# Ledger of designs, part 60: peptides against a protein of PDB entry 6DSZ

Target 1, 361 residues: chain A of PDB entry 6DSZ
Amino acid sequence: NYVVTAQKPTAVNGCVTGHFTSAEDLNLLIAKNTRLEIYVVTAEGLRPVKEVGMYGKIAVMELFRPKGESKDLLFILTAKYNACILEYKQSGESIDIITRAHGNVQDRIGRPSETGIIGIIDPECRMIGLRLYDGLFKVIPLDRDNKELKAFNIRLEELHVIDVKFLYGCQAPTICFVYQDPQGRHVKTYEVSLREKEFNKGPWKQENVEAEASMVIAVPEPFGGAIIIGQESITYHNGDKYLAIAPPIIKQSTIVCHNRVDPNGSRYLLGDMEGRLFMLLLEKEEQMDGTVTLKDLRVELLGETSIAECLTYLDNGVVFVGSRLGDSQLVKLNVDSNEQGSYVVAMETFTNLGPIVDMCV

## One batch from the design tools (peptide; made by RFdiffusion4, then SolubleMPNN)

Design b1_p11_8_s3 (from b1_p11_8, 5 letters changed)
Fold by OpenDDE base, seed 4:
Structure b1_p11_8_s3 (fold): chain B 361 residues (1-361), chain A 11 residues (1-11)
Amino acid sequence: as target 1 above (361 residues)
Amino acid sequence: MKAVRSGWSVR
């Protein structure tokens, strides 16, 4: 009996930071194929808490805190369209991951989107949105008492959605998305009516964005709006303010991931296909009426890391770099650069053994 | 100056 010690997955395909174990604990959650790893972020480093096997490859992993919850809940969607909402429960030394709700969100009819599964949560926790199939947007209403995830589809006229997010500060749940048509790539917004199960006209749109616009970042208040990241440009739009930058440095390699550093959306980490780590900075302008507007956007090269599949800012300038292709890293961001001009110092490296080749013995 | 937060703290 060769106990093939099934080597645990090491390639990271998702990571999130929040307060999952308690209201006070800062957690790092890492998705490695079918495996969820839960850590507590401590002054001494990452403390492992629990590992959870999922019934399928994790495709979406998002923390959210509904009204009246003391800590974050975890939404997971698998590549086989199994959705669940998980809660951490500890009783003494006993640690349980409780399924608060579950469901299968697969449709019998639909073309799976070429850009894969997108899952997003409304910042006010009114709904989960899923782009699973071309021309469909699936909505899961969030109800505290509902153990069964009910979903419905809204038809999208825009068949080729590239990326989608919920916007902040909207009276109704509002999505912002990049889509492609024969004329190019565009940004559009829709309000989502739970009552009518339809889209209403959103607050703004921007036609003919950069041809390679690939990511939407929803910006929290006070700025609001969204950042659109392309190959050559980074743009901000909130309906009233538009600003675009085209820093030459981002043309060298495609930006593939991002993470918000500041709760107010003043800074974002960006990672590219060469393992370069950038800081995107939103400069504030305070108006005489006390309104905060975007003055400028700036991109700064921080340094080099492993090629990030995902990034998550932990605390105190520490960033987890989740890598699928290389070793994942815990890195420190410094105020001052080293002699090489880098602001990044590797603190810890997590060896990636690559895909578990199922050696069919 | 890049305003980077410094030091580990559990918050």
Scores: peptide ipSAE 0.017, ipTM 0.468, DockQ to the pose 0.057; fails the geometry check
Fold by OpenDDE base, seed 2:
Structure b1_p11_8_s3 (fold): chain B 361 residues (1-361), chain A 11 residues (1-11)
Amino acid sequence: as target 1 above (361 residues)
Amino acid sequence: MKAVRSGWSVR
């Protein structure tokens, strides 16, 4: 009897930070295939709290805080379209991960999108949006009393969606997305009517963005709007203001992940396919009327890390670099650069043993 | 105490 000790997956495919265990705790949550790891961020480092096995590969993992919740809830979608909302509960030494709601969101009809599953949550927690299939946007209404996640589809005219996010500061839930058609890549917005189960015209659009525009970042208030990341350019648009930069340094490798550093959206970490870590800075201008507008965008090279699948800023300049291809890292961002011009120092490295081939013998 | 994310400022 060869007890094949099933090696635990080590490749990271998602990470998020928030207040999941309590209102006060800062957590790091890491998705490793079918495993969720929960840590508390402490002054001494990452303290492991719980590991949770999922009934499938985690495809989406997002923290959100509905109105009147003291701490964040966790939305998970698996690659087999099992959705759940999880809550952390602790009673003394007993730790329970409670399923608040669950459902299967698979459709019998539809072409799975080639770019994979996208899951997003409205900042006001009105709904979850899912791009699972070409030409469909799935909506899960968020209701506190509903233990069964029910979803409906809205038809998208845009068949090739590249990325999508919910915008901040919108009266109705509003999506912003990059899509491709025969004329190129474009950005569009739609309002999502939960009542009518349809799209309404969004506040703005931008036709003919960069041909390789690949990511949408929703920017919180006071700026609002979105950042569009391309191969050669970074653009901001909020309906009233447009800014574009084309820093030569980003042309060398494709930016593949991002994470917001500041709650107000003033700074973002960017990671590329070469393991370069950047800071994107939004410079504010305060108008005479007290309104805050975006003055400029700036990109700074911070240094080099493992190739990030996901990034998350923790606290005190500490960043978790979740890697699928290499070792995951905790890195420190320093105010001053070293002799090589790097602001990044590796604090801890988490060995990636590579793909576990489950040889079912 | 809410862990206030201390923003590292790039100078």
Scores: peptide ipSAE 0.018, ipTM 0.533, DockQ to the pose 0.073; fails the geometry check
Fold by OpenDDE base, seed 1:
Structure b1_p11_8_s3 (fold): chain B 361 residues (1-361), chain A 11 residues (1-11)
Amino acid sequence: as target 1 above (361 residues)
Amino acid sequence: MKAVRSGWSVR
C-alpha cells in the first residue's frame, strides 16, 4: 500500500497578521490553496501552531476584532462561496479552531465579476462587505445580538468595480471603490445603511482617475481617506485633501499588492510584478489646532524579493513575502542600505514546489 | 429594491 502522502500546497495566495491565538501573541496566518497555516511570531522566528484544511480554495482571509472580543476572529470566504468566522481556542495542550458562524453566500442569479471575489470588513466591525457579482454588493451584518446573521444584497449602479474598501473614521460604514465605465475609471464612496439595506451618498468622489487605477487602500486616522494606486500614479484623497504623485520607478512594473506598516497609516509596503519592494510614505503636517494633514507622498525602492502575491509586515522591520510564482520569504528591512543599495535582507526562504495537480485517481 | 437574503448561520 503506497500511501502517497499528498504533497502539501506551497504556493501562497494570501497572508494576514494579527492577534488570533491570544491578545498578546502576534500571529502570521498563511493561505495555501485549501490550507490555512497559523504561526506565532517570536524573536527566534515563526513558530508553527496549527494547520487547518478548508473545504475549498481560500479566496478571502481577514482578521477582525469585534467590540468586546479579547482577540481577533478570522473571516474566510472560499472560491465556492463558503463563508465562515473562526475563533482560536486553546485548553492546555488542546488546540481547537471553532466555527462561530458559517454559510454559503452564493447567489442563484448574477454575473461573477471578472476581477474575482473581493471581501472587506468595516474597521469598526459593523459589517462584512462582499463583491461577488457585477452590480451587487453583499452585506453580512456583524451584530452580537443578531443570532440570525442574514446576508443581503444591495444593488450597485456601477457594474465594473475594480477594487473596494471600507473607510476609517466614518459615522456610518462607508465604502470607497474604483470602478470602470465607458468614460474611464473613477472613484466613488457610498454609505451603507444596515437599517434601510441601501446605499446613501458618500462623502466624496473623484471622476476620471488614472485609466489603470487598480487598488484602493483605506487610510486610518488621523489622515483618513484613501490611496488609489495605478500603473503610473499614486493618489491620496480624503474629501478635503487631494494629492497625486507619478514616480517614474513605479511605471516599470505593475504594483500588485500592498500592506500597511504603521498603525496610523504613515507607511505602506508595495510589491510589483518584478518582485520589487517599495515603501510608500505619507509625510504629515501638524496644524496649530493639533490636526494632522497629508503634506506629501513619497515612494522609495527598498530592494528585491520573490514576486509577492501578498505582503504582511510582522514586527521590528520583518516582512513576510507570500509568493505564488516563487519561494515565499521572511525578509528584514534595514535602516541602512547594503553595498548594492538594497534595504532588504532575506532571513528565511520557503520553497515553492509548484501547483499540486489533484490527480483524481 | 428588496434585499435578497442568503443563508448565514451562527453556531
Scores: peptide ipSAE 0.007, ipTM 0.448, DockQ to the pose 0.029
Fold by OpenDDE base, seed 3:
Structure b1_p11_8_s3 (fold): chain B 361 residues (1-361), chain A 11 residues (1-11)
Amino acid sequence: as target 1 above (361 residues)
Amino acid sequence: MKAVRSGWSVR
């Protein structure tokens, strides 16, 4: 009996930072196919806490904190449409990952979207939104007492959604999405009525955005609104303010991932297909009434890393670069550039041994 | 897995 010790997956397909183990602990959670790795971020580095096997490839992994929870909960959706909400519990040396809720959200009817699974959480934790199928938006109401995740679909007139997020600061849960039609790509918003199980007209729309607009970033208050990332341009819109930039440097390679650095949404990391790491900066202007508005957008090249599948800012200028194609990295962002003009220093490299092909023999 | 010493100075 050759126990082929199945090599653990090393390719990273998702990462998130938050307070999962406790209110005070900063955690890095890493998705590697069917495996979830949980770390505590310490001054000495990443301390491993727990590894969890999932019943399928992790497609969505998001931390969220419902009102009255002391720490974050973890939402996971697998590629086989198994959804769960996980809680970390520790009792002395005993560590348990508890399933708070679970469900299968697969539909019998629908065309799976070509851009894959998108899962988003309302910032006020009212619902989870899922784009699984063309022309459908699935809603999972968040209820603390419900161990069974129940979902319903709302029909989308827009069949080709590229990306979608929930907006911040909205009285009702509001989605912002990029979609494609025969006329090009556009941005639209909808309010989601949980009561009526329908979309209401959202606060704003932007027709005819860049043809290759691929990502939506929801911006927290005080700015609000969304950033739309394209191949050639970065645009901001919040209903009242519109601003677009077209930095030549981003045209060289497609931006494929992003992560918010500051809680107020003033800075974002951007990663491209060449492993370039950028900082997107939102320059604020304080109005006479004390309102904060967007003055300008700026992009700065920080340096080069492994090609990021996902990025997450940890703390103190440390970033985890989750790579599927290359080695994952911990990198330090410096205030001053090195002799090569890079602000990025590799602190640690995590060898990627390649995809585990489940050869069903 | 060994905790990797990153030498992070918490300022």
Scores: peptide ipSAE 0.018, ipTM 0.511, DockQ to the pose 0.039

Design b1_p11_8_s4 (from b1_p11_8, 4 letters changed)
Fold by OpenDDE base, seed 4:
Structure b1_p11_8_s4 (fold): chain B 361 residues (1-361), chain A 11 residues (1-11)
Amino acid sequence: as target 1 above (361 residues)
Amino acid sequence: MKAVRSGHSVR
């Protein structure tokens, strides 16, 4: 009996930071194929707490805090469309990951989208949105008492959605998405009616964005709105304010991931396909009426890391670089550059052994 | 560069 010690997956395909184990603990959660790893972020580094086997490859992993929860809950969607909401419970030394709700959200009819699964959570925790199939937006209402994740579909006229997010500060749940049609790529917004199970007209749209616009970042208040990341440009729009930059440095390699550093959305990490790490900065202008508007956008090169599949800012200038293609890293951002002009210092490296080659011998 | 919070390393 060769107990093939199934090598644990090492390639990272998702990471999130939040308060999952307690209200006080800062956690790093890492998705490695079917495995979820839970760490506490400490002054001494990453302390492992629990590993959880999932019933499939993790496709979506998002932390969210419903009103009146003391700590974050975890939403997971697998590549086989199994959805769950997980809660961490500790009773003395016993650590349990409790399934608060679950369901299968697969449709019998639909074309799986070429750009893969997108899962998003409304910032006010009213719903989960899923782009699984072309021309459909799936909604999971978030109800505290429901152990069964029930979903419904809303038809999208826009068949080729590139990326989608929920916006912040909206009276109704509002999505912002990049889509492609024969005329190019565009940004549109829709309000999501839970009652009527339909889309209403959103607050704004932006037709004819950059042809390679690939990512939407929802910006928290006070700015609100969204950032659209392209190959050549970064644009901001909130309905009233539009601003675009085209920093030459981002043209060298495609930006593939992002993570918010500041809760107010003043800074974002950006990672590209060459392993370059950038800071996107939103400069505020305070108006005489006390409103805060976006004054400027800036991109600064911080340094180089492993090629990020995902980024997450932890605390104190520490960033986890989740890599699928290379070694994952814990890096420190410094205020001052080194002799090479880099602000990035690797603190720890996590060896990626590559995909588990199922040696079907 | 106001880019980095000068916080202590998570060691």
Scores: peptide ipSAE 0.015, ipTM 0.506, DockQ to the pose 0.056; fails the geometry check
Fold by OpenDDE base, seed 3:
Parts: structure tokens; sequence; C-alpha cells
Structure b1_p11_8_s4 (fold): chain B 361 residues (1-361), chain A 11 residues (1-11)
């Protein structure tokens, strides 16, 4: 019996940062195909805690903290539509990953969306939203006592959704999405009624955004609203304020991933298809009434990394660059540039041995 | 570039 030790997957397809092991620990969670790797972020670097095998390729991985949980829970959706909510449990030296809830969310009828699976969590942890199929938005209500993840569909009139997020600071769960129709790309919002299982009219819309608008970033309070990333432009809208920038530097390559740096949404990392790393900055204006509004948007080139599939800010200017095509990296962001004008220094590189093609012999 | 303020780890 040749135990071919199947090489562990090295290509990263998702990463998240949060407090999964405890309320105090900062964790990095890395999705590598069917494997979840859990690290504690330390002053010395990444300390491995546990690896978990999943029953399929991880398609969505999101941390969330329901009201009255001391630490984050992990939502995972696989490419085969198996959903679970995981909890870390430690008892002395014994480490367990327990399944709080699970379910299969596959529909028998529907066209799988060409842009793949999108999974999002309401910031107030009222529901999970899933864009799996064209013309459908799936909702999983979050209930603590329910071990079975039950879902329902709401019909979405907009058949070609590009990206979708839940907004912050909304009385009802509210989605913001980019969609395409024959007239171009547009942004729309809907409120999600759990009771009626339908969409209500959202607070705002923006018709005729940039033709290549590809990503929605939900901005937390005090700004609220959303950022829309295109090929040529970055726009902000919150219903009351609209602002657009078109920095020439972003036209050179397509932005493909983002991550929030500051809890208040003042800064975001952006990664493009050339491995360029940017900082998007939201400039604050304080009004006389104490309200905070967006004054301006600014983009700064930080430097170059491996081509990011995902980015996550850890702490102290350290960023994990999760790469599918190249080596993943830990990088340090510096205040001062080096001799080459870069603010990015590689701290550690994680060799990507390429996709393990499961040769079914 | 004022942007990379050292986040103080609130330990």
Amino acid sequence: as target 1 above (361 residues)
Amino acid sequence: MKAVRSGHSVR
C-alpha cells in the first residue's frame, strides 16, 4: 500500500482575520481548497493552531459575532452548497472545531451564476445572504437554537448580479449590489424582510455606474453606504452623498480584491492583477452637528506583492497576501518608503506548489 | 505618507 501522502494544498482561495479561538486572540484563517488552516497572530509571526478538512472546496468563509457570543463564529459554504457554522472550543490541551449548525442550500432548479458563489453576512448577524443562482437571493436566518440551517429564496429581478454586500447601520437587513442589464451596470439597494420573505425598496440606487464596476464594499458607521470599485473609477454613495474619483494609477490593472484596515472604514487595501497593493483612504469631514461625512477619496500605491486572491490586514501594519497563482506572503507596511519608493516589505513567503490536480486514477 | 500609522495593539 503506497500511502501517497497527498501533498497538502498550498494555493490560497480565501483568508479572514478575527477572534475565532478566543475573544483576545487575533486569528488568521486560510482556505486552501478543502482545507482550513487556523493561526494565532503573534509578535513572532503566525503560530499554527489547527488544520481542518472540509467536505468540499471552500467557496465562502466569513467570521461573524452574534449578539452575546464572546468570540467569532465561522460560516463556511462549499462549492457543493454545504453550509456550516463552526465554533472553536478548547478544553485544556484538547482543541475541537464543533459544528453549531449545518445544511445543504442547493436548489434543484436554477442557473448557477457565472460569477460564482457570493456569500455575505448581515453586520447585525440577522441573516446570511447567498447569491448562488441568477434571479434568486437565498436567505439563511441566523437562529442560535437551530442546528439545521434552513434557507428560503427571494426572487431578484436583476438577473446578472456582479457583487453584493449587506450595508451597515440599517434598521432592516439591507443589501447593496452591482448588476448588469442591456443599458449598462447599476447599483441598487433592497431591504430584506424575514417576515414576508420578500424585498422591500432600499434607501437608494445609482443608475449608470462605470461599465466595469466589479466590487461592492460596505462601509461601516460613521460613514455608512458603499464603495463601488471599477476599472477606471472608485465611487462612494450612501444615499445622501455621492463622490467619484478616477485615479490614473488604477487603470493599468484590474483591482480584484480588497480588505478593510480600520474598523471605522477609513482605510482599505486593494490588490490588482499585477500584484500591486494600494491603500484606499476615506478622508473624514466632521460637521458642526457632530455627524461625520466623507470629504474625499484617495488612492495610494504602497508597493508590489504576489498576485492576491485575497488580502487581510492583521495588526501593526502586517498584511497577509493570500495568493492562488503565486506564493502567499506576510508583508509589512512601513510609514517610510524604501530606496525603490515601496512601502511594502516581505516578511515571510509561503511557497505555492500549484494546484494539486486530483488525478482520479 | 501619513496612512500607515502603527496600529497600537490594544493588548
Scores: peptide ipSAE 0.012, ipTM 0.497, DockQ to the pose 0.052
Fold by OpenDDE base, seed 5:
Structure b1_p11_8_s4 (fold): chain B 361 residues (1-361), chain A 11 residues (1-11)
Amino acid sequence: as target 1 above (361 residues)
Amino acid sequence: MKAVRSGHSVR
């Protein structure tokens, strides 16, 4: 009897930071295929709290806090289109992960998108948006009393969505997305009507963005709007202000992930396919009326890490680098560079044993 | 006093 001790998956395919265990605890949540790992971030490092087996490969993992919740809830979507909203509950020493809501959001008809599953949550927690299939945007209304996640589809005229986010500070839930057509890549916005189950015209669009525009970052207030990341350029647009930079350093390798450092959206970490870690900085200008506008964008090379599948800023300049291809890391960002010009120091490394080839026996 | 982890962000 070869007890194939099924090695636990070590490749990271998602990570998020928030307050999942309590309002006071800072958590790191790590997705490793079907496994969710929950840590408390301490001054001494990561303290493991719970491991959870999921009913499928985790494709989306997002923390969100509905109005009047004391702590974050966790949205998970699996690669088999099982959706759930999870809550952490502790009762003395007993730790339970409660399913508050669940549903299967698979469609019988639709072409699965080649760029994979995208799941996003409205910053005001009005809905979840899913890009699962070409030409469809799935909406899950967030209702507190509903244990069954019900979804509906809105048809997108844009068949080839590259990335999509909900914008901040919008009266109605508003998506911003990069799409491709025969003329190139473009950015568009739509308001999502829950009532009419349709898209309304969004506040702005940008036609003919960079051909390799691949990511949308929704920027919080006071700036608002979105950042569009390409191979050669980084652009900002909020409807009123447009700004573009083309720093030569980003042309060397494709940026593949990002994470917001500051709650106000003043800084973002960027990771590329070579394991380079960048800081994107939004320089503010305060107007005489007290309004804050974007003055400039700047990119700084911080150093090198494992190739990030996902990044998350924890606290105190500590970053978790979730890697699928290499070892995941905790790294420290320093104010001063080392002798090699790097601002990055590895604090801890988590060995990646590679893909578990499920040998179907 | 739980030391408020002062976010020593790289400035």
Scores: peptide ipSAE 0.012, ipTM 0.521, DockQ to the pose 0.059
Fold by OpenDDE base, seed 1:
Structure b1_p11_8_s4 (fold): chain B 361 residues (1-361), chain A 11 residues (1-11)
Amino acid sequence: as target 1 above (361 residues)
Amino acid sequence: MKAVRSGHSVR
């Protein structure tokens, strides 16, 4: 009897960092198709804690901390529209992943969006937003006592959304999104009313952004606003301040992922389709009143890694590079470059054996 | 339905 041990998936399709196991532990969570891997980040490296099987391919994986929770909760959405909120629970040596809430958020009517599933969480944990179908924005209110994830749809006039995020520092939950129409790509904001189940006018918009604008990064306070990543340009906007750069180095390959390094949004990692790793820097200007404004944007090439599907900064200049096409890596960012001008050193490499073919026997 | 299968604890 050859027990063909079904090979575990090795291709990474998502990663997040936060405090999931405890308030004090720094965790790395890795999505590999239907598998979730949970690690503790230590000075010695990644310590495995638990592996979890999901009922479907993980499409969205986000950590969030509602008011009064001591540690982060995990939101997962599968490619089959099964949503859940997960909690880590340890009791001595017994480790359990508790489902706090679950639901299926599939609609009977709607065109699935060509750019796939987008899931976002409001920074103040008021709601989850989902772009699943063209012309619809799905809202899941975040209620502590609700074991059933209830959702409603708001009609979106903009049929072709490219990317969407919740903004920081907004009195009401506010989305910022890139959309395409016959005139090109644009950025718009909407406030989301939970009470009225509608959009209100957002604080700002930017018409006629770069034709290949593909990603929105929400910037935390004190800067606020958003960064828009294109093929040729990087743009910042917060309603009052606008700044755009077009560094020639980013034109060589498409930026495909990003991750925030500093809690205040001063630095971001960017990864492109050639496996180049960049630092995006937000240079601050302190005003006489103590307010912080954006002075400049800068992009620096750090070095080369595996082609990132996702990036996450851990701590102390350590970055996890989650790869779908190549080996995933744990890398160190150094202050000084090596002899080749690289600031990146590989610490550990995780072999990617390719897609698991489900052999239907 | 439990959305999560009990995975193996890595000891």
Scores: peptide ipSAE 0.005, ipTM 0.417, DockQ to the pose 0.036

